# Ledger of designs, part 53: peptides against a protein of PDB entry 5A53

Target 1, 230 residues: chain A of PDB entry 5A53
Amino acid sequence: LVENVKQALFIPGQSCNKNLHDIMVDLSALKKPDMKRFNRKNDIHPFEDMSPLEFFSEKNDCSLMVLMTSSKKRKNNMTFIRTFGYKIYDMIELMVADNFKLLSDFKKLTFTVGLKPMFTFQGAAFDTHPVYKQIKSLFLDFFRGESTDLQDVAGLQHVISMTIQGDFQDGEPLPNVLFRVYKLKSYKSDQGGKRLPRIELVEIGPRLDFKIGRIHTPSPDMVTEAHKKP

## One batch from the design tools (peptide; aimed at target 1 D61 F84 G85 D141)

Design b2_p23_3 (made by RFdiffusion4)
Pose (drawn by RFdiffusion4):
Structure b2_p23_3 (pose): chain A 225 residues (1-189, 195-230), chain P 23 residues (1-23)
Amino acid sequence: LVENVKQALFIPGQSCNKNLHDIMVDLSALKKPDMKRFNRKNDIHPFEDMSPLEFFSEKNDCSLMVLMTSSKKRKNNMTFIRTFGYKIYDMIELMVADNFKLLSDFKKLTFTVGLKPMFTFQGAAFDTHPVYKQIKSLFLDFFRGESTDLQDVAGLQHVISMTIQGDFQDGEPLPNVLFRVYKLKSYKSRLPRIELVEIGPRLDFKIGRIHTPSPDMVTEAHKKP
Amino acid sequence: SAAIEKKRTEEQGLFLLTEELAE
């Protein structure tokens, strides 16, 4: 009954550069094998016209899309896009801070591609705040991959950690979201003692513009059998 | 189009599992 794994399409925008492209490549590796990359630049402006994104979603059968854009106003801009029936469901701009680290900045460890990642979300706002609820929903939907009834403990290899940069009060600017990836190591103490090693990429997301779905589309996208 | 409407019908409930995980 459940749908196939959602495919991701990474799209360099007109203003995409090498540094932003490196961020795309390393992050796209976490999506393997359910990912496609475009090589050319495309003049796409999602908050002015959504038509091209819906076109690419249909013709490439990708319900998940990431547009790469950079200006001084919005530097290292990653616009995450989800579609339903090839129509836009929601969008959010996540801009990467300059303190980012790539896979090259971490010791390369053995890594089995295609395993179900673990998730940990740190921050009460991930459950109550509309903006952060969307982000939690986005990254769960984006990277969880295959749904299954069976889990091999030996397959529990890495964790995707997302942390809000401190608590905050209403009216203040929204804190950044800290994207971290760790590899698990376990030792004997039955329950193992767990330690973590960072493997990257390391990304601090600054929150930008947001598009939310209409109630009608939510009803269809979240309809229960 | 007919193909888009067919796909939309096929994807009803697309974000259900993700919603459950987010809870």

Design b2_p23_3_s1 (made by RFdiffusion4, then SolubleMPNN; from b2_p23_3, 10 letters changed)
Fold by OpenDDE base, seed 2:
Structure b2_p23_3_s1 (fold): chain B 230 residues (1-230), chain A 23 residues (1-23)
Amino acid sequence: as target 1 above (230 residues)
Amino acid sequence: SEKVEKKREEEKGFLNETEELAK
C-alpha cells in the first residue's frame, strides 16, 4: 500500500517577519520531505476570503497549509488549514508565544528525514473539548498522514508532546498548548556488569507555546464526506 | 477581469518558487 502522505504548504503572509520565517523553517523541517515553502509574501486573509488558499491547495497538491502572519492583535500567528477536495475543511489560528526556541537553541542531533513522530497528549480536554479535539486531529493528520504502519514503532526517532497548560472552566480563556519535540536516544547502560538497553528523551526543538485564536469548523456535510474517504 | 485576476493569482502561485527549488 503506497502510503498517501498529506503534503504541507507553508505560506508567508504579508505581515510575516523573521521570527515567523525561522519558526516556519524549523517546523517544516519536521514535515520533510512532504512539504513545500513559499519564499514570497502573499496577501491572504483566510477568515475574510478563503479562495486564495483553495487555489494554492489545488495548484500545489497540498491538503495541509500553514499561513504565517503577525499583527498587534495576533502576534506570531500560524494559521493551520486543512482542505478536502481542495476546499477548506477547517482552520485554526495558533499564535506562538515570545518564549519560543528554535532548533539552533538545542544540541544539534541528526534525524532521518521521513520518519513519523510518536505523539503524546497531556490534558483530558484533547478528548472532550471541541477545540482541543480539533488541535489533536490536526497535528496527528499533519505529521502522521492517513496511514500508520505498525512498523513505524521500529523506526521511532522522535516524540511530539502536546500539553494543555493548566486547567480551565467553562467561559474562561482556553489555556495554551505546549508543543515540544524530543529525540529518542538509545544507549547501552552498564549497571552492575549487565548492559541494559536504555532509552532517553532529549529535547531537540522547536519549542512552541501556542495561544489559540480564531477557528473555522467544517460543515456537517463536509465532515461526512471527509470520513467516507479511506 | 476575472481572467486577469486568475492569471495574477496563477503567477503568484507558480512564481512562489519553493525555497527548496531555489537551492
Scores: peptide ipSAE 0.036, ipTM 0.661, DockQ to the pose 0.032
OpenDDE base, seeds 1, 3, 4, 5: peptide ipSAE 0.031, 0.028, 0.026, 0.034; ipTM 0.602, 0.589, 0.632, 0.648

Design b2_p23_3_s2 (made by RFdiffusion4, then SolubleMPNN; from b2_p23_3, 10 letters changed)
Fold by OpenDDE base, seed 3:
Structure b2_p23_3_s2 (fold): chain B 230 residues (1-230), chain A 23 residues (1-23)
Amino acid sequence: as target 1 above (230 residues)
Amino acid sequence: SAEIEEKRKKERGFLNETEELAK
């Protein structure tokens, strides 16, 4: 059974800079081999005209897209887009805070390409608040695809942790989402007697704090169609 | 015109070289 793994397309916008490019490279490395990147900048404004993204989705057979843009109002902005039938399903702007860390900022650890990460979500709002529900759904869809099959623990290499930064009340600005990537490292405990394998989490990067921007939600009709199993 | 828009879409699509990472 060829797993219908969703393909991702990374698109530099016209305002893409070196920092965004580096972030794009590092984040997209986690999606290998199911990732494509454009090398040229594209003048795309998805909240004004979605048609260029729908065109790219169809032409590249990618149901996931990430647009990299930066402005004074929306610095280091990653617009995550999902399509269904090559039409826009949903979009969310996630702006990377200046405190980001790249893979080069961490100790180099070898990783196997193509292993699906385990996700952890910290914050009740991931299960209750519509925006954080969308973020949770997006990242699960982005990295795991449609197959929710129990990953054999033996094949678990990476953990992606997503944390809501603090509590918030209705009407307050939405807290950032802290994105962290860890590798599972097995240590042989040299402690005498029962050699219990000790597993530790080692951060490998990238480290991204996402500020939430604009959101496009699907119509109720599109939600119904997207959940119809063929 | 619809024709100019379609031509622009095709041109934009051809200008984007994708790095396909080999499976």
Scores: peptide ipSAE 0.042, ipTM 0.690, DockQ to the pose 0.036
OpenDDE base, seeds 1, 2, 4, 5: peptide ipSAE 0.499, 0.035, 0.490, 0.039; ipTM 0.904, 0.652, 0.902, 0.719; seeds 1, 2, 4 fail the geometry check

Design b2_p23_3_s3 (made by RFdiffusion4, then SolubleMPNN; from b2_p23_3, 11 letters changed)
Fold by OpenDDE base, seed 5:
Structure b2_p23_3_s3 (fold): chain B 230 residues (1-230), chain A 23 residues (1-23)
Amino acid sequence: as target 1 above (230 residues)
Amino acid sequence: SSAVEEKRKKELGFLNETEELAK
């Protein structure tokens, strides 16, 4: 079953700023060709009224959405939304820390559009803690391209690394998630007359440290429906 | 849905030019 590639819609909120716009452009470039961007700012408050997002999901045939907002309390906030049947499945606020780097801050490496990134997750909480499980699920869903069985290894050009920044105990603030993007670069190393192919990971950006904000979790009924394979 | 909500939905839908992914 070739699962249809989930389309992403990037939405500038009313408070979207230049930094968020630049982040949006760079992050959305990794989702090409399965991405749409709105050019106009939209007055959307997803934790108050989800109906505009459900409308956009349906009208644009996008099951993934990213709302770009910024306030004093929630600076550089990327709200990631998933829909199922054009209804809100889950939402999570991920605030980008000020230390972010854009693609322009790295050595420009040409990359082939449409290649699936390999993911790496660092931190046990990605498998155990509900919030980090949701983040893992979200990013896997977000960057899962076409299920091409054979092309994934031969075409591996990108690695997305997600790291939980440190350990935490129950009741403590959730550590940031460090988002890093690398390109696999093959070098012919002339070591000792044998040209061994050396593979190096080169960071290409963007570099984003995500502070976790508000979360909307799916209803048990929606979880059941979303896991029903047709 | 109120006529106001339908109008708002229409305005939101029509005002957003999507950058067409250059084919």
Scores: peptide ipSAE 0.039, ipTM 0.703, DockQ to the pose 0.035
OpenDDE base, seeds 1, 2, 3, 4: peptide ipSAE 0.028, 0.030, 0.037, 0.036; ipTM 0.535, 0.543, 0.696, 0.691; seed 2 fails the geometry check

Design b2_p23_3_s4 (made by RFdiffusion4, then SolubleMPNN; from b2_p23_3, 10 letters changed)
Fold by OpenDDE base, seed 3:
Structure b2_p23_3_s4 (fold): chain B 230 residues (1-230), chain A 23 residues (1-23)
Amino acid sequence: as target 1 above (230 residues)
Amino acid sequence: SAAVEEKREKERGFLNETEELAK
């Protein structure tokens, strides 16, 4: 079974700054080896004209894209884009809060590149609310690709945790999504007799709190086509 | 036309060198 792993393209926008670049580098490291990055800034406004992103998707054979932009209204904005047949499927703006932590802010732990992370989602809205359902779908698609049934538990090294920051009601601003990355560390506890392997979660970064921005949802026709198994 | 598309590609700087980090 050739795992059709979705490739990601990271695109610096015209307003990309050092902080966004550093965030891009750290987040993209979790997608290695299935990741490309552009070195040049691109003047792209995806909510005004999607055609440049469709072009990049096709030319780079990437069905996942992340556009890095920053403005006064949308500071540290990561626009996540998915394509189907090199056409825009959906988009979501996720703005990184100023309290972010980079990989360099954590204890350096060696990790093997190419291992699929386990995901955990905290918050009922990930299963019920359209926006959080899209976020859940996006991140699962971004880092796991096609769900292989057999999570090789033996290869589990990383956990990505996504938490909705608090409860909310209809009409209220959508709470942030807390993105956390952990490494599973096995400790041989030398406690007497039965050496039960203790597994501890160690945060490795990056640490990102995402504020939700603008969203583009797919047409019903595109949803139907994207769910057709070949 | 292919020529209009190529001109649009050049004007938009869409021919970015991709750093393939796969290696």
Scores: peptide ipSAE 0.045, ipTM 0.662, DockQ to the pose 0.035
OpenDDE base, seeds 1, 2, 4, 5: peptide ipSAE 0.031, 0.040, 0.028, 0.032; ipTM 0.652, 0.685, 0.622, 0.664

Design b2_p23_4 (made by RFdiffusion4)
Pose (drawn by RFdiffusion4):
Structure b2_p23_4 (pose): chain A 225 residues (1-189, 195-230), chain P 23 residues (1-23)
Amino acid sequence: LVENVKQALFIPGQSCNKNLHDIMVDLSALKKPDMKRFNRKNDIHPFEDMSPLEFFSEKNDCSLMVLMTSSKKRKNNMTFIRTFGYKIYDMIELMVADNFKLLSDFKKLTFTVGLKPMFTFQGAAFDTHPVYKQIKSLFLDFFRGESTDLQDVAGLQHVISMTIQGDFQDGEPLPNVLFRVYKLKSYKSRLPRIELVEIGPRLDFKIGRIHTPSPDMVTEAHKKP
Amino acid sequence: SEIRTGTMDHEKTAVKEFFEKKE
């Protein structure tokens, strides 16, 4: 009854550069094998016209899309896009801070591609705040991959960690979201003792513009059997 | 809950009709 794994399409915008492309490549690796990359630049402006994104979603059968854009106003801009029936469901701009680390900045460890990642979300706002609820929903939907009734403990290899940069009060600017990836190591103490090693990429997301779905589309996208 | 894509073969017609009504 459940749908196939959602496919991701990574799209370099007109203003995409090499540094932003490196961020795309390393992040896209976490999506393998359910991922496609475009090589050319495309003149796409999602908050002016959504038509091209819906077109690419249909013709490439990708319900998840990431547009790469950079200006001084919005540097290292990653616009995460989800579609329902090839129409736009929601959008959010996540801009990468300059303190980012790539896979090259971390010791390369053995890594089995295509395993179900673990998730940990740190921050009460991930459950109550509309903006951060969307982000939690986005990254769960984006990277969880295959849904299954069966889990091999040996397959529990890595964790995707997302942390809000400190608590905050209403009216203040929204804190960044800290995206971290760790590989698990376990030792005997039955329950194992767990330690973590960072494997990257390391990304600090600055929150930009947001598009939310209409109530009608939420009803259809979240309809229960 | 998870967001559906609406691209399953048995759902395509119903999803298409939903979007036609919104035209």

Design b2_p23_4_s1 (made by RFdiffusion4, then SolubleMPNN; from b2_p23_4, 10 letters changed)
Fold by OpenDDE base, seed 3:
Structure b2_p23_4_s1 (fold): chain B 230 residues (1-230), chain A 23 residues (1-23)
Amino acid sequence: as target 1 above (230 residues)
Amino acid sequence: MEVKSGTLPEEKKEVKEFFEKLE
């Protein structure tokens, strides 16, 4: 199966600031080589008019987009957009909390570009709640694409961990999603004649706590068309 | 500077245990 790795386009909005730019650089580094970044700010308001994003999707052949905006109401906002046939499939606003850490805040480790991360999800809502299901789907789609080859396991170097911050009930504000990136170190320890694999995780960054904002869900027709892909 | 794990020690433990079970 030819890995159809989805291309990502990172777009600085008109209100993009230095912090968002730095976050954009670091997050997009995890998507290399399958990413593009715009150097110029674009005045895009995706929840008001989606047509500019559809145009950029087609022009750049990118089915993934991230719009970087910031306001008093939506500080450090990353709008994640997916397209299908260059039309908007879904969107979600994820606002980065002020406690974020950049790659420069961690020890530089050797990293091979182009290896797929493994994912771990903490919180039952990732499988049951519509919003967290969309987040799970988005991040898996963003970093893994549709095909998981056994070769990806052999080349495992890093893990993306996503955790729902605490329990919540129906009608309560949705808890933040904690985004963490770890490098995997495997050691064979001889304990008592059995080689037990010992795994160590080293955080490599970025560290992002996502507050959930506005969501656009796909139409039933688009869901049907997207699932027809084998 | 020990970058305090922004994951609760519990989260890091859960992630570690998950991968130890995969091997």
Scores: peptide ipSAE 0.195, ipTM 0.717, DockQ to the pose 0.014
OpenDDE base, seeds 1, 2, 4, 5: peptide ipSAE 0.084, 0.114, 0.061, 0.136; ipTM 0.640, 0.669, 0.619, 0.671

Design b2_p23_4_s2 (made by RFdiffusion4, then SolubleMPNN; from b2_p23_4, 10 letters changed)
Fold by OpenDDE base, seed 1:
Structure b2_p23_4_s2 (fold): chain B 230 residues (1-230), chain A 23 residues (1-23)
Amino acid sequence: as target 1 above (230 residues)
Amino acid sequence: MEVSSGTLPEEKKEVKEFFEKLE
């Protein structure tokens, strides 16, 4: 089964700053080799006109896009876009809080490019709330693709953890999503003749706290088409 | 210096427990 690995395109918007560029570089390193980055800023406003993103999706053969913008209302904004048939499927704004950490802020650990991360999701809302379900779906689609092989467990190098920051009630502002990346270190501890697997998690970065912004949900027709496995 | 992983203690526990169950 040829894993149809989705390609990602990282796009600096007109308002992209150094911090967003650095975040883009570090986050996109986790998507290597299946990523492209634009070096030029592009004036794109996806919630006003989606046509430039559809054009870039088609021209670059990328079904995943990340637009990097920053404003007073939407500081350090990463707009995640998915396309189906080069048409916009869904979009979500995830604003990176100022407490972010880059890969350079952590101890340099050897990282093998091309290994799929394992995901962990903390918070019941990832399974029940439509926005958090979309976030879960997006990140799984972005980094794992459609096929989880059991061999991925044997090659497990790193974990992406996504945590909803606290409880919330209906009508309250949606809590941030805490994005963390860990390297797994497995040690066999011989305690009393039973080899108990000891797993140590070492944070490797980046560290991102995502504030949820605007969302575009797919049309019912596109949902039906996207779930039709060819 | 234990780099205080800006990870909630609960998150580390859940991740650890998840992997301990997979082995």
Scores: peptide ipSAE 0.072, ipTM 0.654, DockQ to the pose 0.014
OpenDDE base, seeds 2, 3, 4, 5: peptide ipSAE 0.066, 0.024, 0.046, 0.047; ipTM 0.652, 0.545, 0.623, 0.628; seeds 2, 3 fail the geometry check

Design b2_p23_4_s3 (made by RFdiffusion4, then SolubleMPNN; from b2_p23_4, 12 letters changed)
Fold by OpenDDE base, seed 5:
Structure b2_p23_4_s3 (fold): chain B 230 residues (1-230), chain A 23 residues (1-23)
Amino acid sequence: as target 1 above (230 residues)
Amino acid sequence: MDVRSGTLEEEKEEVKKFFESLE
């Protein structure tokens, strides 16, 4: 079953600012061609009323949405939403720290549009902690295009790295997730007649440190329905 | 030393090791 590539809709909220707009543009560039962006601000409060998001999901045929909002308490907030059957499956607030870097802050490297990024996850909590499991699942769903079984290693141009920033114990604030994007460069190093492929990673941006905010988890019934492979 | 620059180099090395393990 070729899972259809999930389409993403980027929505500027009423409080969307220039920085969030720039972040939205750069992050959405990684989702091309499977991305739509609204040009108008929309007054949406997903943790108060989810109905507008369900409407947009259905109207735009998008199972992924990102709402861009900013407030004093939730600065540079990207709310990631997934839908199933145009109903809200899950939501998570990821607030971008002020130290972000845009694509313009890095050396422009040519990349082929439509190549799937490889993901790397650093931190045991991505496999054990419910919140980080949701983040891992979300980003895989967001950027994982059609599952081509053959990761043509020769076609790997981009790596998305997600790292949990430091250790934490139960009851402590959840560490940030460091989002990094690299271009893979393969060099044929001629060392002593054996061509060992030398891999170099070049950061291409954007660079985002995500602070975790509010979370909406799916109902057990929706989990069961979403895991029913047709 | 900005702990973040160290983290970036560590991240790069981990990503590199991951790719080296796939080849």
Scores: peptide ipSAE 0.027, ipTM 0.589, DockQ to the pose 0.015
OpenDDE base, seeds 1, 2, 3, 4: peptide ipSAE 0.065, 0.026, 0.023, 0.025; ipTM 0.652, 0.581, 0.567, 0.565; seed 1 fails the geometry check

Design b2_p23_4_s4 (made by RFdiffusion4, then SolubleMPNN; from b2_p23_4, 11 letters changed)
Fold by OpenDDE base, seed 2:
Structure b2_p23_4_s4 (fold): chain B 230 residues (1-230), chain A 23 residues (1-23)
Amino acid sequence: as target 1 above (230 residues)
Amino acid sequence: SAVKSGTLPEEKEEVKEFFESLE
């Protein structure tokens, strides 16, 4: 089965800064080898004109894009874009809070490139609220791709945890999503003859708290077409 | 200096329990 691994394109916007660049490097390292990065800044405003992103999607054969921008209103903004048939499917702004940690802030642990992460989602809203459903879908699509073969479990080396930061009511600002990455360490504990596999989770980074920004949702027609293609 | 995991201790246990349930 040829895993149709979705390719990601990381695009520095005109307002991309050093922090966003460093975040981009670290987050994109988890998507290797299925990742491209632009070295040049591009003046792209996806909520004003989507055409440049559609052009980049087609030209680079990337159905996933991340635009790195920063402003006073939208500091450390990562706009995640998905395309279908090189047309914009959905977009979401995820602004990285200032408390972020890079891979350099953690103990360097070796990992094998190309192994898919397992995901955990904490918070009922990931299954009920449309915005958090989109985030869940996006991150699963971004890092796992379409096929989870049983072989992916045998290669499990790291977990991405996504947590909704607290409860919220209708009409309240959406809580941040806490993005955490752990390496799995299996220990054979010889405690009392039962070889219970003890799993330890070691945070490896990056550590990102995402504030939710603007969202573009697909048309009903695009949803229908996207679900028909295997 | 143990880098305090940025997840609540509870999240780590839930994640551990989930993986332990898959084995």
Scores: peptide ipSAE 0.087, ipTM 0.651, DockQ to the pose 0.015
OpenDDE base, seeds 1, 3, 4, 5: peptide ipSAE 0.025, 0.018, 0.020, 0.019; ipTM 0.561, 0.533, 0.500, 0.496; seed 4 fails the geometry check

Design b2_p23_5 (made by RFdiffusion4)
Pose (drawn by RFdiffusion4):
Structure b2_p23_5 (pose): chain A 225 residues (1-189, 195-230), chain P 23 residues (1-23)
Amino acid sequence: LVENVKQALFIPGQSCNKNLHDIMVDLSALKKPDMKRFNRKNDIHPFEDMSPLEFFSEKNDCSLMVLMTSSKKRKNNMTFIRTFGYKIYDMIELMVADNFKLLSDFKKLTFTVGLKPMFTFQGAAFDTHPVYKQIKSLFLDFFRGESTDLQDVAGLQHVISMTIQGDFQDGEPLPNVLFRVYKLKSYKSRLPRIELVEIGPRLDFKIGRIHTPSPDMVTEAHKKP
Amino acid sequence: SNSGKIDDSLHTEELERSETALS
């Protein structure tokens, strides 16, 4: 009954550069094998015209898309896009801060591609705040991959950690979201003692513009059998 | 083909699984 794994399409925008491309490559690796990369630059402006994104979604059968864009106003801009029936469901701009680390900045460890990641979300706003609820929903939907009734404990390899940069009060600017990836190590104490090793990429997301779905589309996308 | 439908129950199950594994 459940749908196939959602496919991701990574799209370099007209203003995409090498540094932003490196971020795409390393982040796209976490999506393997359910990922495609475009090599050319495309003149796409999602908050001016959504038509091209809907076109690429249909022709490539990708319900998850990431546009890469950079200007001084919006540097290292990653626009995350989800579609329903090849129409836009929601969009959010996540801009990467300059303190980012790539896979090259971390010791390379053995890594089995295609395993179901574990998630941890740190911050009360992930459950109550509309903006952060969308981000939690986005990254769960983006990276969880295959749904299954069966889990091999040996397959529990890495965790995707997302932390809000401190608590905040209403009216203040929205804190960044800290994207971290760790590999698990377990030791004997039955329950194991758990330690973590960072494998990257390390990304601090600055929140930009947001597009939300209409009530009609929410009804269809979230319809229950 | 993928329609892009969102299933919230799978997200809840994923979070419960991840919390249990990380405990």

Design b2_p23_5_s1 (made by RFdiffusion4, then SolubleMPNN; from b2_p23_5, 13 letters changed)
Fold by OpenDDE base, seed 4:
Structure b2_p23_5_s1 (fold): chain B 230 residues (1-230), chain A 23 residues (1-23)
Amino acid sequence: as target 1 above (230 residues)
Amino acid sequence: MDTGKIDYDLFEKDLAFSQAALS
């Protein structure tokens, strides 16, 4: 079954600033052509009232949304929202640390629009801890596009790496998630008359360290409904 | 917090606006 590509909507909140805008632009570039961005700030507080997001989900036919807000408590906050049937499924706040790098901070490389990235996840908690499982699920859902059984290895150009920054124990603050994007660069090595293909990973940006904030989890009923394959 | 101006020319047009929809 070819799953329909999920569309993403990027929404600047009232507190959105230049840095968040730049981050949004760079991150959303990886979601092209399945991405929309609003050009107006919207006063949305999803953890207080989710109805505006459900409205936007329906009106823009987007099951993925990212709200850009910033405050003293939640600086550079990207709230990732997923909907099912245009109702809120889950939400997670991911705050970008100040050490972020934009695409302009890296060597510009040409890329083909619309190719699916390969993902790598570093950290056992991505498979065991509920919060990191949600993050893993979210990013896979966000960037995978159409689930085709045939992974066209020939079309692989990007690798998205997500790493949990260090070990943690129960009761400790959740470590940041390090988001890195690489491009595969193929070189022809002329060593000794045998041309061996050499593949290198080149970081292309953006570079984002995510601090985990508030989370909304779906009801068990909604989980069951969302997993019902048509 | 860097209150830098957002370049809205980099965005697509809104299909919906929250304040207009809730009024």
Scores: peptide ipSAE 0.018, ipTM 0.533, DockQ to the pose 0.017
OpenDDE base, seeds 1, 2, 3, 5: peptide ipSAE 0.031, 0.007, 0.007, 0.018; ipTM 0.537, 0.452, 0.448, 0.498; seeds 1, 5 fail the geometry check

Design b2_p23_5_s2 (made by RFdiffusion4, then SolubleMPNN; from b2_p23_5, 14 letters changed)
Fold by OpenDDE base, seed 3:
Structure b2_p23_5_s2 (fold): chain B 230 residues (1-230), chain A 23 residues (1-23)
Amino acid sequence: as target 1 above (230 residues)
Amino acid sequence: MDTGRIDEEEFEKALAFSEAALS
C-alpha cells in the first residue's frame, strides 16, 4: 500500500513580507516533493472566513496549508491549517520570532530529498496540554504522514526537534516552541584501531522560535471521522 | 508606513527567484 502522503500548500497572504517568504521557502524545502506554493498574494483571513482555504484545499488536493501573514500584532505569522475531506479540521497561528535563522546561515550539507524526518519532542506538555498536543499532532502530520515503516528508520537523515521553552502554569502565557532541524552525520572514529560508528547531530536549519497565537480546534464530529480508519 | 510591505511585483520577483534557486 503506497502511503498517501499528505500534500502541503503554502499561501502568501496579503501582508506577506520578504522575511516570511524566505522562512516559507526554507521550511517548505523540508516538505519536498509533497509541497505546492502559490506565486501570488491572497487576501485570506482564516479566523473570519475559512471558505477560501477549503476551496484551495479541494482545488489543489492539499490537506495541509500554511498561510503567511504579518502585522504589528502578529508579526511573521504562519497559520497552519489541516483539512479533512477538504473541510477545516484545525488551525493554529505560529509567529516566528525575530531571531530566526535561514538555511543559508548554516553550513550546506548534502541531503536526499523526500526522506522522512525523525521527531523529538521536549516538554511534558506535548502529551498533556491540549494546545501542545495539537502542535505535536500537526507537525507529525505535516512531515511524517500517517504511517512510519521500519524501513524509514534505515534511511533516516534528518531529525526535527521541538522544545517547549520553559515551564509554565495554568493561566500563564504559553511558552514558545523551539523548532530545530538536524542532519545525522555518521563518522568513523578511529579511536585506537576500533572503528566505532559515531553519529552526530549537525544543525542545518531553519531555526525557528514559534510564538503561539490563535487556535481553531476540531469539532468532536470531525475528530471521530478523522480517526475512522476506512 | 508598514516597512515590511513588499509590493506585489517585488514579491513575485522574489518568489520567482527563490523557486529558480531551489530547482
Scores: peptide ipSAE 0.133, ipTM 0.678, DockQ to the pose 0.019
OpenDDE base, seeds 1, 2, 4, 5: peptide ipSAE 0.030, 0.079, 0.023, 0.020; ipTM 0.530, 0.689, 0.438, 0.435

